# Designs tried in a protein design run: peptides against a protein of PDB entry 3PBP. Part 168

Target 1, 203 residues: chain A of PDB entry 3PBP
Amino acid sequence: LNEKDLNLILNKSLVMYESLDSTTDVIVKRNVIKQLQFVSKLHENWNSRFGKVDIQKEYRLAKVQGPFTINPFPGELYDYTATNIATILIDNGQNEIVCVSFDDGSLILLFKDLEMSMSWDVDNYVYNNSLVLIERVKLQREIKSLITLPEQLGKLYVISDNIIQQVNFMSWASTLSKCINESDLNPLAGLKFESKLEDIATI
Target 2, 203 residues: chain A of PDB entry 3PBP as posed
Amino acid sequence: LNEKDLNLILNKSLVMYESLDSTTDVIVKRNVIKQLQFVSKLHENWNSRFGKVDIQKEYRLAKVQGPFTINPFPGELYDYTATNIATILIDNGQNEIVCVSFDDGSLILLFKDLEMSMSWDVDNYVYNNSLVLIERVKLQREIKSLITLPEQLGKLYVISDNIIQQVNFMSWASTLSKSINESDLNPLAGLKFESKLEDIATI

## One batch from the design tools (peptide; made by RFdiffusion4, then SolubleMPNN)

Design b2_p29_6_s1 (from b2_p29_6, 14 letters changed)
Fold by OpenDDE base, seed 5:
Structure b2_p29_6_s1 (fold): chain B 203 residues (1-203), chain A 29 residues (1-29)
Amino acid sequence: as target 1 above (203 residues)
Amino acid sequence: MKGLETAQELLSKHFHEMQKDIEKWPSFL
């Protein structure tokens, strides 16, 4: 973690803490408080001379979260099997798209619309576990793997038997990134969520 | 509902693995 990332995590943890009210579940309250306490301690222990903070191994032990929800889930995919998953950066910040592939050759592009918190003490922690379906891309191929390149924003490489294809969603993801960063959803009105598919190489 | 169940399994596993990487913490904390 660098200083920028540490400050960002602290600010997120503070915002989550401030969002707690009388209706918030006791398990969620406990988890958010533990997170804020941990991140605050990390911030206090920041070493500016070395540009680092020492993180105890015990705090790196994340618990399993979920189940996650996909909204809406495509009815056509209920009888198929999810095969691969990837996360794709859409900007130089923290905004990401999650892609899941299916054995019918479909890709679903998903966005985490709510800030998640790490699970500290409970299994199957369920808080802000929703993803929004943005787009379904039908490749009509057996998908073997999904590859991302960190230097290539909003691009996913799909490997099938005889071909590598690029899915490029920056046509809409650049606008989405702007909306998130500016906290203004107005530019999404009337935006077409259609990715570009290109053949890159034969295998 | 095999499609939803298997997608949920992949999501849970994927996020669990990412949360073990400190460099990914800004996405989860």
Scores: peptide ipSAE 0.570, ipTM 0.907, DockQ to the pose 0.743
Fold by OpenDDE base, seed 1:
Structure b2_p29_6_s1 (fold): chain B 203 residues (1-203), chain A 29 residues (1-29)
Amino acid sequence: as target 1 above (203 residues)
Amino acid sequence: MKGLETAQELLSKHFHEMQKDIEKWPSFL
């Protein structure tokens, strides 16, 4: 972590703490407080001379979160099985799309619209663990793997038996990135969430 | 529902693995 990222995490943790009220679940309150205490301690221990902070190994062993929600979940996919998952960078910041593949050859492109916290206290921690369905892409192929290249923003490579296909969603993801970064959703009005599919190579 | 349950399992495992990499913390914290 650099100083900018540490400040960002601290600010996020403060905003989450400030969102707590009398109606907030006790488990959520405890978890958000623990996160804020941890991040605050990291910030206090920041060494500007070395551009680093020492993070104890125990804090890197966060507990499993979930279940996650997908909104809306496509009704046709209830009878199929999720097979692969990937995260795709859409800008040089922190904005990402999550892709899940299914054994019918579908891809779902998901966005995490709410700030999450790590689970510090309990397994199956449930808070702000919702993802928005942006697009469903139907490849109608057996998907073996999903690959991303860090230098290629908004591109997902899908490997099937005989071909590598590129899914390019920058047609909408560039606008989404802008909306998030500027905290203005107006540019999403009338935007088509349609990715481009291209055959890249035969295997 | 098999589709939702298996997607939820992949999401939980994926985010858990990401949390082990401190450099990825800004993406989900």
Scores: peptide ipSAE 0.578, ipTM 0.912, DockQ to the pose 0.747
Fold by OpenDDE base, seed 2:
Structure b2_p29_6_s1 (fold): chain B 203 residues (1-203), chain A 29 residues (1-29)
Amino acid sequence: as target 1 above (203 residues)
Amino acid sequence: MKGLETAQELLSKHFHEMQKDIEKWPSFL
Protein backbone atom coordinates (compact mmCIF):
# COMPACT_ATOMS: atom_id res chain seq x y z
CA LEU B 1 0.00 0.00 0.00
CA ASN B 2 1.07 3.54 -0.73
CA GLU B 3 -0.05 6.58 1.23
CA LYS B 4 -2.77 7.41 -1.31
CA ASP B 5 -4.29 3.93 -1.06
CA LEU B 6 -4.11 4.02 2.73
CA ASN B 7 -5.90 7.37 2.80
CA LEU B 8 -8.53 5.98 0.43
CA ILE B 9 -9.14 2.97 2.66
CA LEU B 10 -9.31 5.20 5.72
CA ASN B 11 -11.84 7.50 4.07
CA LYS B 12 -13.97 4.55 2.97
CA SER B 13 -13.85 3.09 6.47
CA LEU B 14 -14.88 6.45 7.94
CA VAL B 15 -17.79 6.80 5.52
CA MET B 16 -18.88 3.28 6.37
CA TYR B 17 -18.67 4.04 10.09
CA GLU B 18 -20.69 7.23 9.64
CA SER B 19 -23.39 5.23 7.84
CA LEU B 20 -24.05 3.16 10.97
CA ASP B 21 -27.23 3.89 12.90
CA SER B 22 -29.41 2.47 15.65
CA THR B 23 -30.96 -0.02 13.21
CA THR B 24 -27.62 -1.46 12.06
CA ASP B 25 -27.00 -5.07 13.11
CA VAL B 26 -24.67 -5.51 16.09
CA ILE B 27 -22.35 -7.79 14.11
CA VAL B 28 -22.07 -5.17 11.36
CA LYS B 29 -21.39 -2.41 13.90
CA ARG B 30 -18.67 -4.47 15.53
CA ASN B 31 -17.05 -5.34 12.23
CA VAL B 32 -17.11 -1.79 10.83
CA ILE B 33 -15.67 -0.43 14.08
CA LYS B 34 -12.90 -3.04 13.99
CA GLN B 35 -12.12 -2.12 10.40
CA LEU B 36 -11.94 1.59 11.20
CA GLN B 37 -9.74 0.91 14.23
CA PHE B 38 -7.42 -1.28 12.17
CA VAL B 39 -7.11 1.15 9.26
CA SER B 40 -6.66 4.10 11.61
CA LYS B 41 -3.83 2.25 13.33
CA LEU B 42 -2.25 1.50 9.96
CA HIS B 43 -2.45 5.18 9.06
CA GLU B 44 -0.81 6.14 12.34
CA ASN B 45 1.95 3.62 11.70
CA TRP B 46 2.65 4.83 8.16
CA ASN B 47 6.37 5.22 7.65
CA SER B 48 6.89 7.99 5.11
CA ARG B 49 10.66 7.42 5.14
CA PHE B 50 10.29 3.87 3.88
CA GLY B 51 6.99 4.35 2.04
CA LYS B 52 5.42 1.45 3.93
CA VAL B 53 3.25 0.32 6.79
CA ASP B 54 3.73 -2.91 8.68
CA ILE B 55 0.61 -5.07 8.58
CA GLN B 56 0.37 -8.03 10.91
CA LYS B 57 -0.07 -11.36 9.15
CA GLU B 58 -3.29 -12.11 11.02
CA TYR B 59 -5.04 -9.16 9.39
CA ARG B 60 -4.09 -10.43 5.93
CA LEU B 61 -6.04 -13.61 6.65
CA ALA B 62 -9.47 -12.24 5.79
CA LYS B 63 -12.43 -14.44 6.70
CA VAL B 64 -14.94 -15.71 4.16
CA GLN B 65 -17.76 -13.32 3.36
CA GLY B 66 -21.16 -14.13 1.94
CA PRO B 67 -23.48 -15.20 0.62
CA PHE B 68 -23.41 -12.57 -2.09
CA THR B 69 -26.55 -11.46 -3.90
CA ILE B 70 -26.88 -10.79 -7.62
CA ASN B 71 -29.63 -8.34 -8.50
CA PRO B 72 -31.43 -9.34 -10.59
CA PHE B 73 -30.29 -12.93 -11.02
CA PRO B 74 -31.29 -14.17 -14.50
CA GLY B 75 -34.04 -16.78 -14.11
CA GLU B 76 -32.68 -18.79 -17.03
CA LEU B 77 -29.41 -19.39 -15.15
CA TYR B 78 -30.98 -21.07 -12.10
CA ASP B 79 -30.63 -24.49 -13.73
CA TYR B 80 -27.04 -23.98 -14.91
CA THR B 81 -23.67 -24.00 -13.13
CA ALA B 82 -21.32 -21.07 -12.62
CA THR B 83 -17.90 -22.12 -13.94
CA ASN B 84 -15.39 -19.23 -13.93
CA ILE B 85 -14.96 -15.80 -12.38
CA ALA B 86 -12.79 -12.79 -13.21
CA THR B 87 -12.38 -9.17 -12.16
CA ILE B 88 -11.79 -6.58 -14.89
CA LEU B 89 -10.38 -3.11 -14.31
CA ILE B 90 -12.40 -0.33 -15.96
CA ASP B 91 -10.07 2.55 -15.04
CA ASN B 92 -6.62 3.24 -13.59
CA GLY B 93 -8.19 3.52 -10.14
CA GLN B 94 -9.94 0.76 -8.25
CA ASN B 95 -13.17 0.50 -10.22
CA GLU B 96 -13.83 -3.02 -11.43
CA ILE B 97 -16.42 -5.26 -13.05
CA VAL B 98 -16.86 -8.85 -11.90
CA CYS B 99 -17.65 -11.44 -14.56
CA VAL B 100 -19.10 -14.89 -13.88
CA SER B 101 -19.43 -17.53 -16.60
CA PHE B 102 -21.94 -20.39 -16.76
CA ASP B 103 -21.97 -23.80 -18.43
CA ASP B 104 -24.69 -22.64 -20.86
CA GLY B 105 -22.08 -20.27 -22.36
CA SER B 106 -23.44 -17.16 -20.62
CA LEU B 107 -21.41 -14.39 -19.03
CA ILE B 108 -22.86 -12.07 -16.43
CA LEU B 109 -21.18 -8.71 -15.86
CA LEU B 110 -21.61 -7.51 -12.29
CA PHE B 111 -20.91 -4.29 -10.44
CA LYS B 112 -20.37 -3.91 -6.71
CA ASP B 113 -22.61 -0.93 -6.05
CA LEU B 114 -21.94 -0.75 -2.30
CA GLU B 115 -18.71 -0.64 -0.35
CA MET B 116 -18.01 -3.94 1.36
CA SER B 117 -16.42 -4.35 4.74
CA MET B 118 -13.96 -7.17 5.21
CA SER B 119 -14.81 -9.73 7.86
CA TRP B 120 -12.59 -9.30 10.90
CA ASP B 121 -14.14 -11.68 13.42
CA VAL B 122 -16.93 -13.83 11.92
CA ASP B 123 -17.24 -16.25 9.04
CA ASN B 124 -20.01 -15.75 6.48
CA TYR B 125 -20.13 -12.05 7.23
CA VAL B 126 -22.98 -10.30 5.39
CA TYR B 127 -22.74 -6.57 4.84
CA ASN B 128 -23.27 -4.85 1.49
CA ASN B 129 -22.66 -8.22 -0.19
CA SER B 130 -24.66 -7.23 -3.27
CA LEU B 131 -23.78 -7.00 -6.92
CA VAL B 132 -25.84 -5.41 -9.66
CA LEU B 133 -26.33 -7.31 -12.90
CA ILE B 134 -25.31 -4.95 -15.69
CA GLU B 135 -25.30 -7.25 -18.69
CA ARG B 136 -25.72 -10.87 -19.76
CA VAL B 137 -23.64 -11.94 -22.76
CA LYS B 138 -24.58 -15.25 -24.42
CA LEU B 139 -21.64 -16.93 -26.15
CA GLN B 140 -23.25 -20.36 -26.70
CA ARG B 141 -19.88 -22.05 -26.12
CA GLU B 142 -18.25 -24.12 -23.44
CA ILE B 143 -16.16 -21.59 -21.53
CA LYS B 144 -12.82 -22.99 -20.34
CA SER B 145 -11.29 -19.86 -18.85
CA LEU B 146 -11.54 -16.12 -18.42
CA ILE B 147 -8.44 -13.96 -18.90
CA THR B 148 -7.86 -10.28 -18.22
CA LEU B 149 -4.91 -8.06 -19.07
CA PRO B 150 -4.27 -5.19 -16.61
CA GLU B 151 -3.15 -2.89 -19.42
CA GLN B 152 -6.42 -3.48 -21.30
CA LEU B 153 -9.21 -1.72 -19.46
CA GLY B 154 -12.74 -3.06 -19.82
CA LYS B 155 -11.70 -6.11 -21.84
CA LEU B 156 -12.28 -9.76 -21.04
CA TYR B 157 -10.86 -12.66 -23.03
CA VAL B 158 -12.97 -15.81 -23.11
CA ILE B 159 -11.28 -19.06 -24.02
CA SER B 160 -13.37 -21.92 -25.38
CA ASP B 161 -12.34 -25.13 -27.17
CA ASN B 162 -11.87 -23.61 -30.59
CA ILE B 163 -11.80 -19.85 -30.15
CA ILE B 164 -10.61 -16.90 -28.11
CA GLN B 165 -13.20 -14.13 -27.95
CA GLN B 166 -12.86 -10.60 -26.61
CA VAL B 167 -15.68 -9.00 -24.68
CA ASN B 168 -15.24 -5.22 -24.71
CA PHE B 169 -17.55 -3.28 -22.42
CA MET B 170 -15.78 0.11 -22.44
CA SER B 171 -18.75 1.56 -24.34
CA TRP B 172 -20.61 1.71 -21.04
CA ALA B 173 -17.82 1.10 -18.50
CA SER B 174 -16.13 4.43 -19.31
CA THR B 175 -19.36 6.19 -18.37
CA LEU B 176 -19.71 4.07 -15.24
CA SER B 177 -16.12 4.90 -14.22
CA LYS B 178 -16.81 8.60 -14.71
CA CYS B 179 -20.02 8.39 -12.67
CA ILE B 180 -18.22 6.69 -9.78
CA ASN B 181 -15.24 9.04 -9.83
CA GLU B 182 -17.40 12.17 -10.07
CA SER B 183 -20.10 10.84 -7.69
CA ASP B 184 -22.72 11.67 -10.34
CA LEU B 185 -25.06 8.92 -11.54
CA ASN B 186 -26.97 11.06 -14.06
CA PRO B 187 -24.92 9.92 -17.09
CA LEU B 188 -26.06 6.32 -16.44
CA ALA B 189 -29.64 7.25 -17.25
CA GLY B 190 -30.48 5.83 -20.66
CA LEU B 191 -27.05 4.25 -21.10
CA LYS B 192 -27.09 1.13 -23.24
CA PHE B 193 -25.27 -1.75 -21.57
CA GLU B 194 -24.18 -3.68 -24.66
CA SER B 195 -20.68 -5.09 -24.89
CA LYS B 196 -18.86 -5.77 -28.15
CA LEU B 197 -17.98 -9.39 -28.86
CA GLU B 198 -15.10 -10.06 -31.24
CA ASP B 199 -13.37 -13.24 -32.36
CA ILE B 200 -9.65 -12.78 -31.69
CA ALA B 201 -8.16 -16.14 -32.60
CA THR B 202 -9.12 -19.65 -33.61
CA ILE B 203 -7.48 -22.32 -31.51
CA MET A 1 -31.14 -23.19 -7.43
CA LYS A 2 -27.81 -24.46 -8.71
CA GLY A 3 -26.92 -21.39 -10.76
CA LEU A 4 -27.25 -18.94 -7.90
CA GLU A 5 -25.58 -21.23 -5.38
CA THR A 6 -22.56 -21.90 -7.58
CA ALA A 7 -22.24 -18.22 -8.48
CA GLN A 8 -22.34 -17.32 -4.79
CA GLU A 9 -19.67 -19.90 -4.08
CA LEU A 10 -17.40 -18.49 -6.80
CA LEU A 11 -17.95 -14.94 -5.57
CA SER A 12 -17.16 -15.83 -1.96
CA LYS A 13 -14.03 -17.73 -2.95
CA HIS A 14 -12.88 -15.07 -5.41
CA PHE A 15 -13.22 -12.17 -2.99
CA HIS A 16 -11.65 -14.22 -0.22
CA GLU A 17 -8.57 -14.88 -2.35
CA MET A 18 -8.35 -11.27 -3.51
CA GLN A 19 -8.55 -9.97 0.06
CA LYS A 20 -5.40 -11.91 0.95
CA ASP A 21 -3.47 -9.50 -1.28
CA ILE A 22 -2.97 -6.22 0.57
CA GLU A 23 -2.36 -4.42 -2.70
CA LYS A 24 -5.95 -5.26 -3.66
CA TRP A 25 -7.43 -3.82 -0.47
CA PRO A 26 -8.35 -0.45 -2.03
CA SER A 27 -10.87 -2.33 -4.19
CA PHE A 28 -12.47 -4.08 -1.20
CA LEU A 29 -12.05 -1.67 1.74
Scores: peptide ipSAE 0.576, ipTM 0.910, DockQ to the pose 0.751
Fold by OpenDDE base, seed 3:
Structure b2_p29_6_s1 (fold): chain B 203 residues (1-203), chain A 29 residues (1-29)
Amino acid sequence: as target 1 above (203 residues)
Amino acid sequence: MKGLETAQELLSKHFHEMQKDIEKWPSFL
């Protein structure tokens, strides 16, 4: 972690703490407080001379979060099996798209609209666990793997039996990135969420 | 609902693995 990232995490943790009210679940309250305490301690222990903070191994082992929700979940996919998952960067910041593949040859492109917190207390921690369905791409192929290249924003490579295909969603993801960074969703009005498919290679 | 359950399992495992990398923490905290 650098100082910028630590300050960002601290600010997020403070905002989450300030959002707590009388209606917030006790488990959520306890988790958010633990996160704020942990991050605050990291900030206090920040060594400006070395640009480092010592994070004990015990605190690096976050608990499992979930279940996650997908909104809306495509009704046609209830009878199929999710096979692969990947995260794709859409900018040089923190904005990412999550892709899940299914055995019908579908891809779903998902966005996490709410900030996550790590689970510090319980397994299967449920808070801000929603994902928004942005697009469903139907490849009609058996998907073997999903590959991303960190230098290629908004691109996903899909490997099937005999073909590598590129999914390029920068046509809409650039606008989404802007909307998130500016906290303004107005530019998404009338935007088509249609990714470009290209065959890259035959295997 | 096999599709949703398996997607949820993948999501939970994926985020859990990413959270082991401290450099990814800004995305998950």
Scores: peptide ipSAE 0.574, ipTM 0.908, DockQ to the pose 0.699

Design b2_p29_6_s2 (from b2_p29_6, 14 letters changed)
Fold by OpenDDE base, seed 5:
Structure b2_p29_6_s2 (fold): chain B 203 residues (1-203), chain A 29 residues (1-29)
Amino acid sequence: as target 1 above (203 residues)
Amino acid sequence: SSGLSSAQELLSKHFHEMMLDISKWPAAL
């Protein structure tokens, strides 16, 4: 964790706090406030001389968030089981795609459209828990693992029994990244969400 | 388990693990 990261986290927490209104659920308000307080204290305790910060005990009290929603969830995948999960960076910022694989050989590429907060005091905390389905890729093979390389934006490596395949989604993810960063969704109009598959190696 | 429930379980676990890893900040926060 560096000063840039701390500033980014603080800014995110501030934006979440400023989004609160009279209609916001009390549990959400409490949770967002607690997160802002935590991050603010981290920032206050930042030692610029040593590039260090002490993590408060409250961090250890963070709970699991969920359940998450996937919109739309492919109807045919109700009969299958999710097997692997990975996150893939799409830019040099903080924008990521979430990939989930299934035992039918499908990949779903998901985008989290809303910022999350940690759950601080509530089990099964539900706020900004939606993911948007962008693409389903059908590999029609057993998926053993998902691998990402931090230096390779918008690329996912899928390991099966005898083959490593690359899924490259930068054809659309570059536009998505731009839309997020500019807060303008217009460039997504008419965009095809079709990833490129390539065989990389036989194993 | 249904496809949705298993996916939800993976998602919850994944994001929790990210939040517990300071090196994954600020992606998790």
Scores: peptide ipSAE 0.545, ipTM 0.897, DockQ to the pose 0.718
Fold by OpenDDE base, seed 4:
Structure b2_p29_6_s2 (fold): chain B 203 residues (1-203), chain A 29 residues (1-29)
Amino acid sequence: as target 1 above (203 residues)
Amino acid sequence: SSGLSSAQELLSKHFHEMMLDISKWPAAL
């Protein structure tokens, strides 16, 4: 982003905010307000000592919108219930994988659509709430909780009744991180999206 | 579907909570 782009986005966000009325959907209102707040803060902090990472963090906080779609949603999971959610950092640039667990013992690893994360288009902002299914991991256990450690990139800890398991997806997440950062998806061609499962401790 | 609906609920809640952490906006906004 440059100053011209920031000003353009700020102006767009202001126009959107001014278009809000009593009949506007509450979700839309909230999204527009958050976008305006984010852009305003970016504008205020443009000359600040805040690094790219801090800007990206604030951006994520402002852009996280719902409802989300999952593409594809696994057909087998329609009859089950989602139980836990976690986000896992895959790089120092704050790219993340979203994990959702289900009561069948499945984990789905999800990535936000690149168009949603980079779209400043107002019309697409409300509708592009899509997540891509990258991998499904079947544990066949009752999942009690999901834990992440900020210092451990691409690792998820799954707590079940009597075991802690580590899911490590850095085999593909490092490539995904590169693709996102470079805006080039070609390195994902032929990549196997298979995480390593390891037993860490018995409880 | 129950699976999709429950996942969407978790996603919405999770992201809402993340948004609430933005509480350090300047008082003017």
Scores: peptide ipSAE 0.520, ipTM 0.832, DockQ to the pose 0.296; fails the geometry check
Fold by OpenDDE base, seed 3:
Structure b2_p29_6_s2 (fold): chain B 203 residues (1-203), chain A 29 residues (1-29)
Amino acid sequence: as target 1 above (203 residues)
Amino acid sequence: SSGLSSAQELLSKHFHEMMLDISKWPAAL
């Protein structure tokens, strides 16, 4: 964690706080306020000379997030089981795609459309736990593992029994990254969400 | 378990682990 990162999470927490209104659930309000208080205190205690901050004991009270929603969830995948998960960076910032694999050999590429707050007091805290389905990739193989390389943006390596395949989604992810960073969704209009699959190695 | 339920379990576990890793906070928060 560096000063830039700390400023970013503080700004995110402030934006979340500012989004609260009279219609917001009391549990949501409490969690967002606690997060803002936590991050604000971290920022106040930031030692720029040493690049350090003391983490409050309250952080240890964080609970499990979820359940998450996936919109839309592919109807065909209700009868299958999710097997692996990975996150893939799409830019040098903090934008990521979440990939989930299934035992039918499918991959779903997901985007977190809303900022999450930590769950502080409540198990199964449900707020902004939504993901948008961007693409389904059908590999028709048993997926053993998902690997990402931090230096390779928008690339996912899929390991099966006898093959390593690369899924490259930079054809659309570069546009998505731009849209997120600029807060302008217009460039997504007419964009095809079709990743490229390539065989990398036989194993 | 349904495909959705199993995916939700993986997502919950994944994001929980990210929240426990301070180095991942910029992506998780």
Scores: peptide ipSAE 0.536, ipTM 0.897, DockQ to the pose 0.756
Fold by OpenDDE base, seed 1:
Structure b2_p29_6_s2 (fold): chain B 203 residues (1-203), chain A 29 residues (1-29)
Amino acid sequence: as target 1 above (203 residues)
Amino acid sequence: SSGLSSAQELLSKHFHEMMLDISKWPAAL
């Protein structure tokens, strides 16, 4: 993490805090507040150049996140197994797409509808993270690995036995990023969620 | 279902690892 990354986490934590309302679960509220306090303290210590971040032990308790929901989940994929996962940046590090591959050669491109909170409670804090299905790409190949390059926004490299393919989803992801950042979903109306598939190399 | 359950497992593991990296960052300073 650098100063830029810390600022990003701080901004995310602020957005999460501002999203709290009367319907939000008490445990969720507590965790969001604790995360904001933690990140704010880190930010203060970074600015003060004191080199020692005094982090209370309570802030070191990262638990398993979940459960995750995927909506809609493709009915055909119930009979298959998820094989790989990757996170792909779609802008200057603020928004990300999650890709999951399956053993049928499918890729699902997912977006988080809620910011994830770290679990700061010793007890069974469960943060339900909802993911929205944006696109399903059918490669019909055995996927060995997923690779992303930080300098290449909205690009995923899929490695199979004999081929490396690039999935480029910037055609829609740039609009999605803008919609999120501006809190305006109108530009998504009529947008085609169709990624470009290109063969990069035969191996 | 195997598909949804396996995806949920990968998601949980992936984001847990990311959160652990964030939580460890101050100790590396």
Scores: peptide ipSAE 0.505, ipTM 0.808, DockQ to the pose 0.361

Design b2_p29_6_s3 (from b2_p29_6, 13 letters changed)
Fold by OpenDDE base, seed 2:
Structure b2_p29_6_s3 (fold): chain B 203 residues (1-203), chain A 29 residues (1-29)
Amino acid sequence: as target 1 above (203 residues)
Amino acid sequence: MSGLESAQKLLSEHFHNLQLNIEQWPTYL
């Protein structure tokens, strides 16, 4: 972490706090307040000279969140099992695609359109736990692993029995990244979400 | 376990692991 990161985290937590209204669930309100308190204290305690901050005990109380929702969830995938998960950077910022593989050889490419928070108080904390289904890619292979390279934006490597395949989604992810960064979703209208599949190597 | 339930499990575990990494806080905190 650096000072810029701390400012970003603080700003995100402030925006989240400011989004609270009279209709917001009490558990969510309490959690968002605790997050803002934590990150505010973190920012205040930042030692710029040493490039460090003391992490308070509250972080140790962070819990697993969920359940997450996938919208829409492909009906065919109810009968299969999710096997692997990876996050793929689409820019040099914070924009990412989440990929989940299934034992039918499907990949789902997911986007989290809402800011996450940490769960500070409760188990199974549900707030902004939605993902948007962007694309389903059918490989028709047993997927052993998913690999990403941080220097290769919008690329996922899928390892199967005898082959490494690259899924390249920069054709649409570059537009998505731009839309998010510019806070303008208009360029997504009519965009075709079709990734390129290429055989990279035989194993 | 249904496909949805298994995906939900992976998502929960994945995001939790990312949140355990302080360097990922700009994205996941």
Scores: peptide ipSAE 0.655, ipTM 0.943, DockQ to the pose 0.706
Fold by OpenDDE base, seed 3:
Structure b2_p29_6_s3 (fold): chain B 203 residues (1-203), chain A 29 residues (1-29)
Amino acid sequence: as target 1 above (203 residues)
Amino acid sequence: MSGLESAQKLLSEHFHNLQLNIEQWPTYL
């Protein structure tokens, strides 16, 4: 965590707080307020020289968040099992794609369209737990692991029994990054969400 | 467990682990 990241989390937490209204669920309000209080205290106590923050014990108890929704979820994947998960940076900011693999050899590339609060007090906290399906890539192989390299934006390495493959989705992820950063989704209209698959090595 | 349920489990575990990594930030007092 650096000062830039902390400022980003603070700004996100403020925006979430400002989005609260009289119709917002009390549990949501409580969690968003607690997050803002936590991040604000972190920011106040931030020592830029040491990159250290004192975190009060009260904020060290996070709960499991979920369930998440995937929209749309591919109908064929109901009969299969998710095997691996990875997050891939698409820019030098904090925009990420979530990838989930399945035992049919499918990859789903997911985008989190809404900012979520941390789950503080409630198990199975449900707030902004939506993911948008961007692309399904069919590898038709047993996927053993997913690897990402932070220095390689929009690239995922898929390890199977006998091969390492690279999935490169920068063809659309660069546009997505721009859309997020500019808060304008219009450039996504008519964009093809087709990732490039390349064999890297046989093993 | 359905494909969706298994994906949901991985998502929950993944984000929980990210939160725990924040919790595990060394409190070097």
Scores: peptide ipSAE 0.492, ipTM 0.776, DockQ to the pose 0.310
Fold by OpenDDE base, seed 5:
Structure b2_p29_6_s3 (fold): chain B 203 residues (1-203), chain A 29 residues (1-29)
Amino acid sequence: as target 1 above (203 residues)
Amino acid sequence: MSGLESAQKLLSEHFHNLQLNIEQWPTYL
């Protein structure tokens, strides 16, 4: 965690807090308020010289998130098993794609369309636990691992038995990043969500 | 376990790991 990341999380937590209204569920209100309190205390206690923050004991009681939903979930993948997960940054902010691999050699590229609050005092907290399926990539290989490089936006490295492949999705992810940052969905009209595959190395 | 259930498990574990890292930070008692 760095100062830039902390400031971004604080801003997100403030926006979430400001979105609360009379119709918001009390459990949601509690979790959003607790998150804002947590991040605000982190920001107050930030030591930029040492890159550290001190945390109060009460904020160490975070609970498991979920269940998550994937929309749409590909019907074919019900018969397979998810094997690996990775997060890939698409810009210099915190916009990210979540990738999940399956034992059929499929990758699903997912976007979290809604900001999620941490679960603090409730197990199985369900609020904004949705992901949108953007693309399914079929590699037709057994996937051993997923690797990302922080300096390489919109790139995923897939390791199989004998090959390393690069998945590059910046063709659409740059447009998606713009849409998120500008709160304008118009640039998504007619966009093709097709990633480029490239063989990088033989193992 | 269905494909969806296995994906849900990985997602829950992935997002929870960020929360668990809080335990590594200095704490006021």
Scores: peptide ipSAE 0.490, ipTM 0.769, DockQ to the pose 0.306; fails the geometry check
Fold by OpenDDE base, seed 1:
Structure b2_p29_6_s3 (fold): chain B 203 residues (1-203), chain A 29 residues (1-29)
Amino acid sequence: as target 1 above (203 residues)
Amino acid sequence: MSGLESAQKLLSEHFHNLQLNIEQWPTYL
């Protein structure tokens, strides 16, 4: 965590707090407020000459987030099993794509369109736990692992038994990043969500 | 376990692990 990351989390936490109204569930209010209090305390102490932030024990006890929703979920994948998960940075602003692999050799590329609060007090906390399906990539291989390199934006390496493949989705992810950062969805109109697959090495 | 349930499990575990990394933060940032 650096100052830039802390400022980003603080801004996100403030936006979530400002979204609270009289119709918001009490559990949601509690979690959003607790997150804002935590991040604000971190931020206040960050510039202290002594750099000492005492994280209270109550903020160390995080609960399981979820369940998540995927919209749409591909009908064919109900009969298969999810095997691996990875997050891939698409810009320097910490926008990410979530990738999940399946035992049929499919990858789903997911975007979290809403900022979620951390779950502090409640197991199975459900607030902004939605992901949008952007693309399904069919590799027709048994996927052993997913690897990302922090210096390589919008690239996922898929390791199978005898091959490493690169999935490059920057063709659309650069536009998505722009839409997020500018709060304008217009550039997504007519965009094709088709990733480039390349063989990198035999193993 | 359905494909959706297995994906939900991975998502929950993934984000939970990211949250738990905060527990590993030194008491002094």
Scores: peptide ipSAE 0.491, ipTM 0.775, DockQ to the pose 0.329

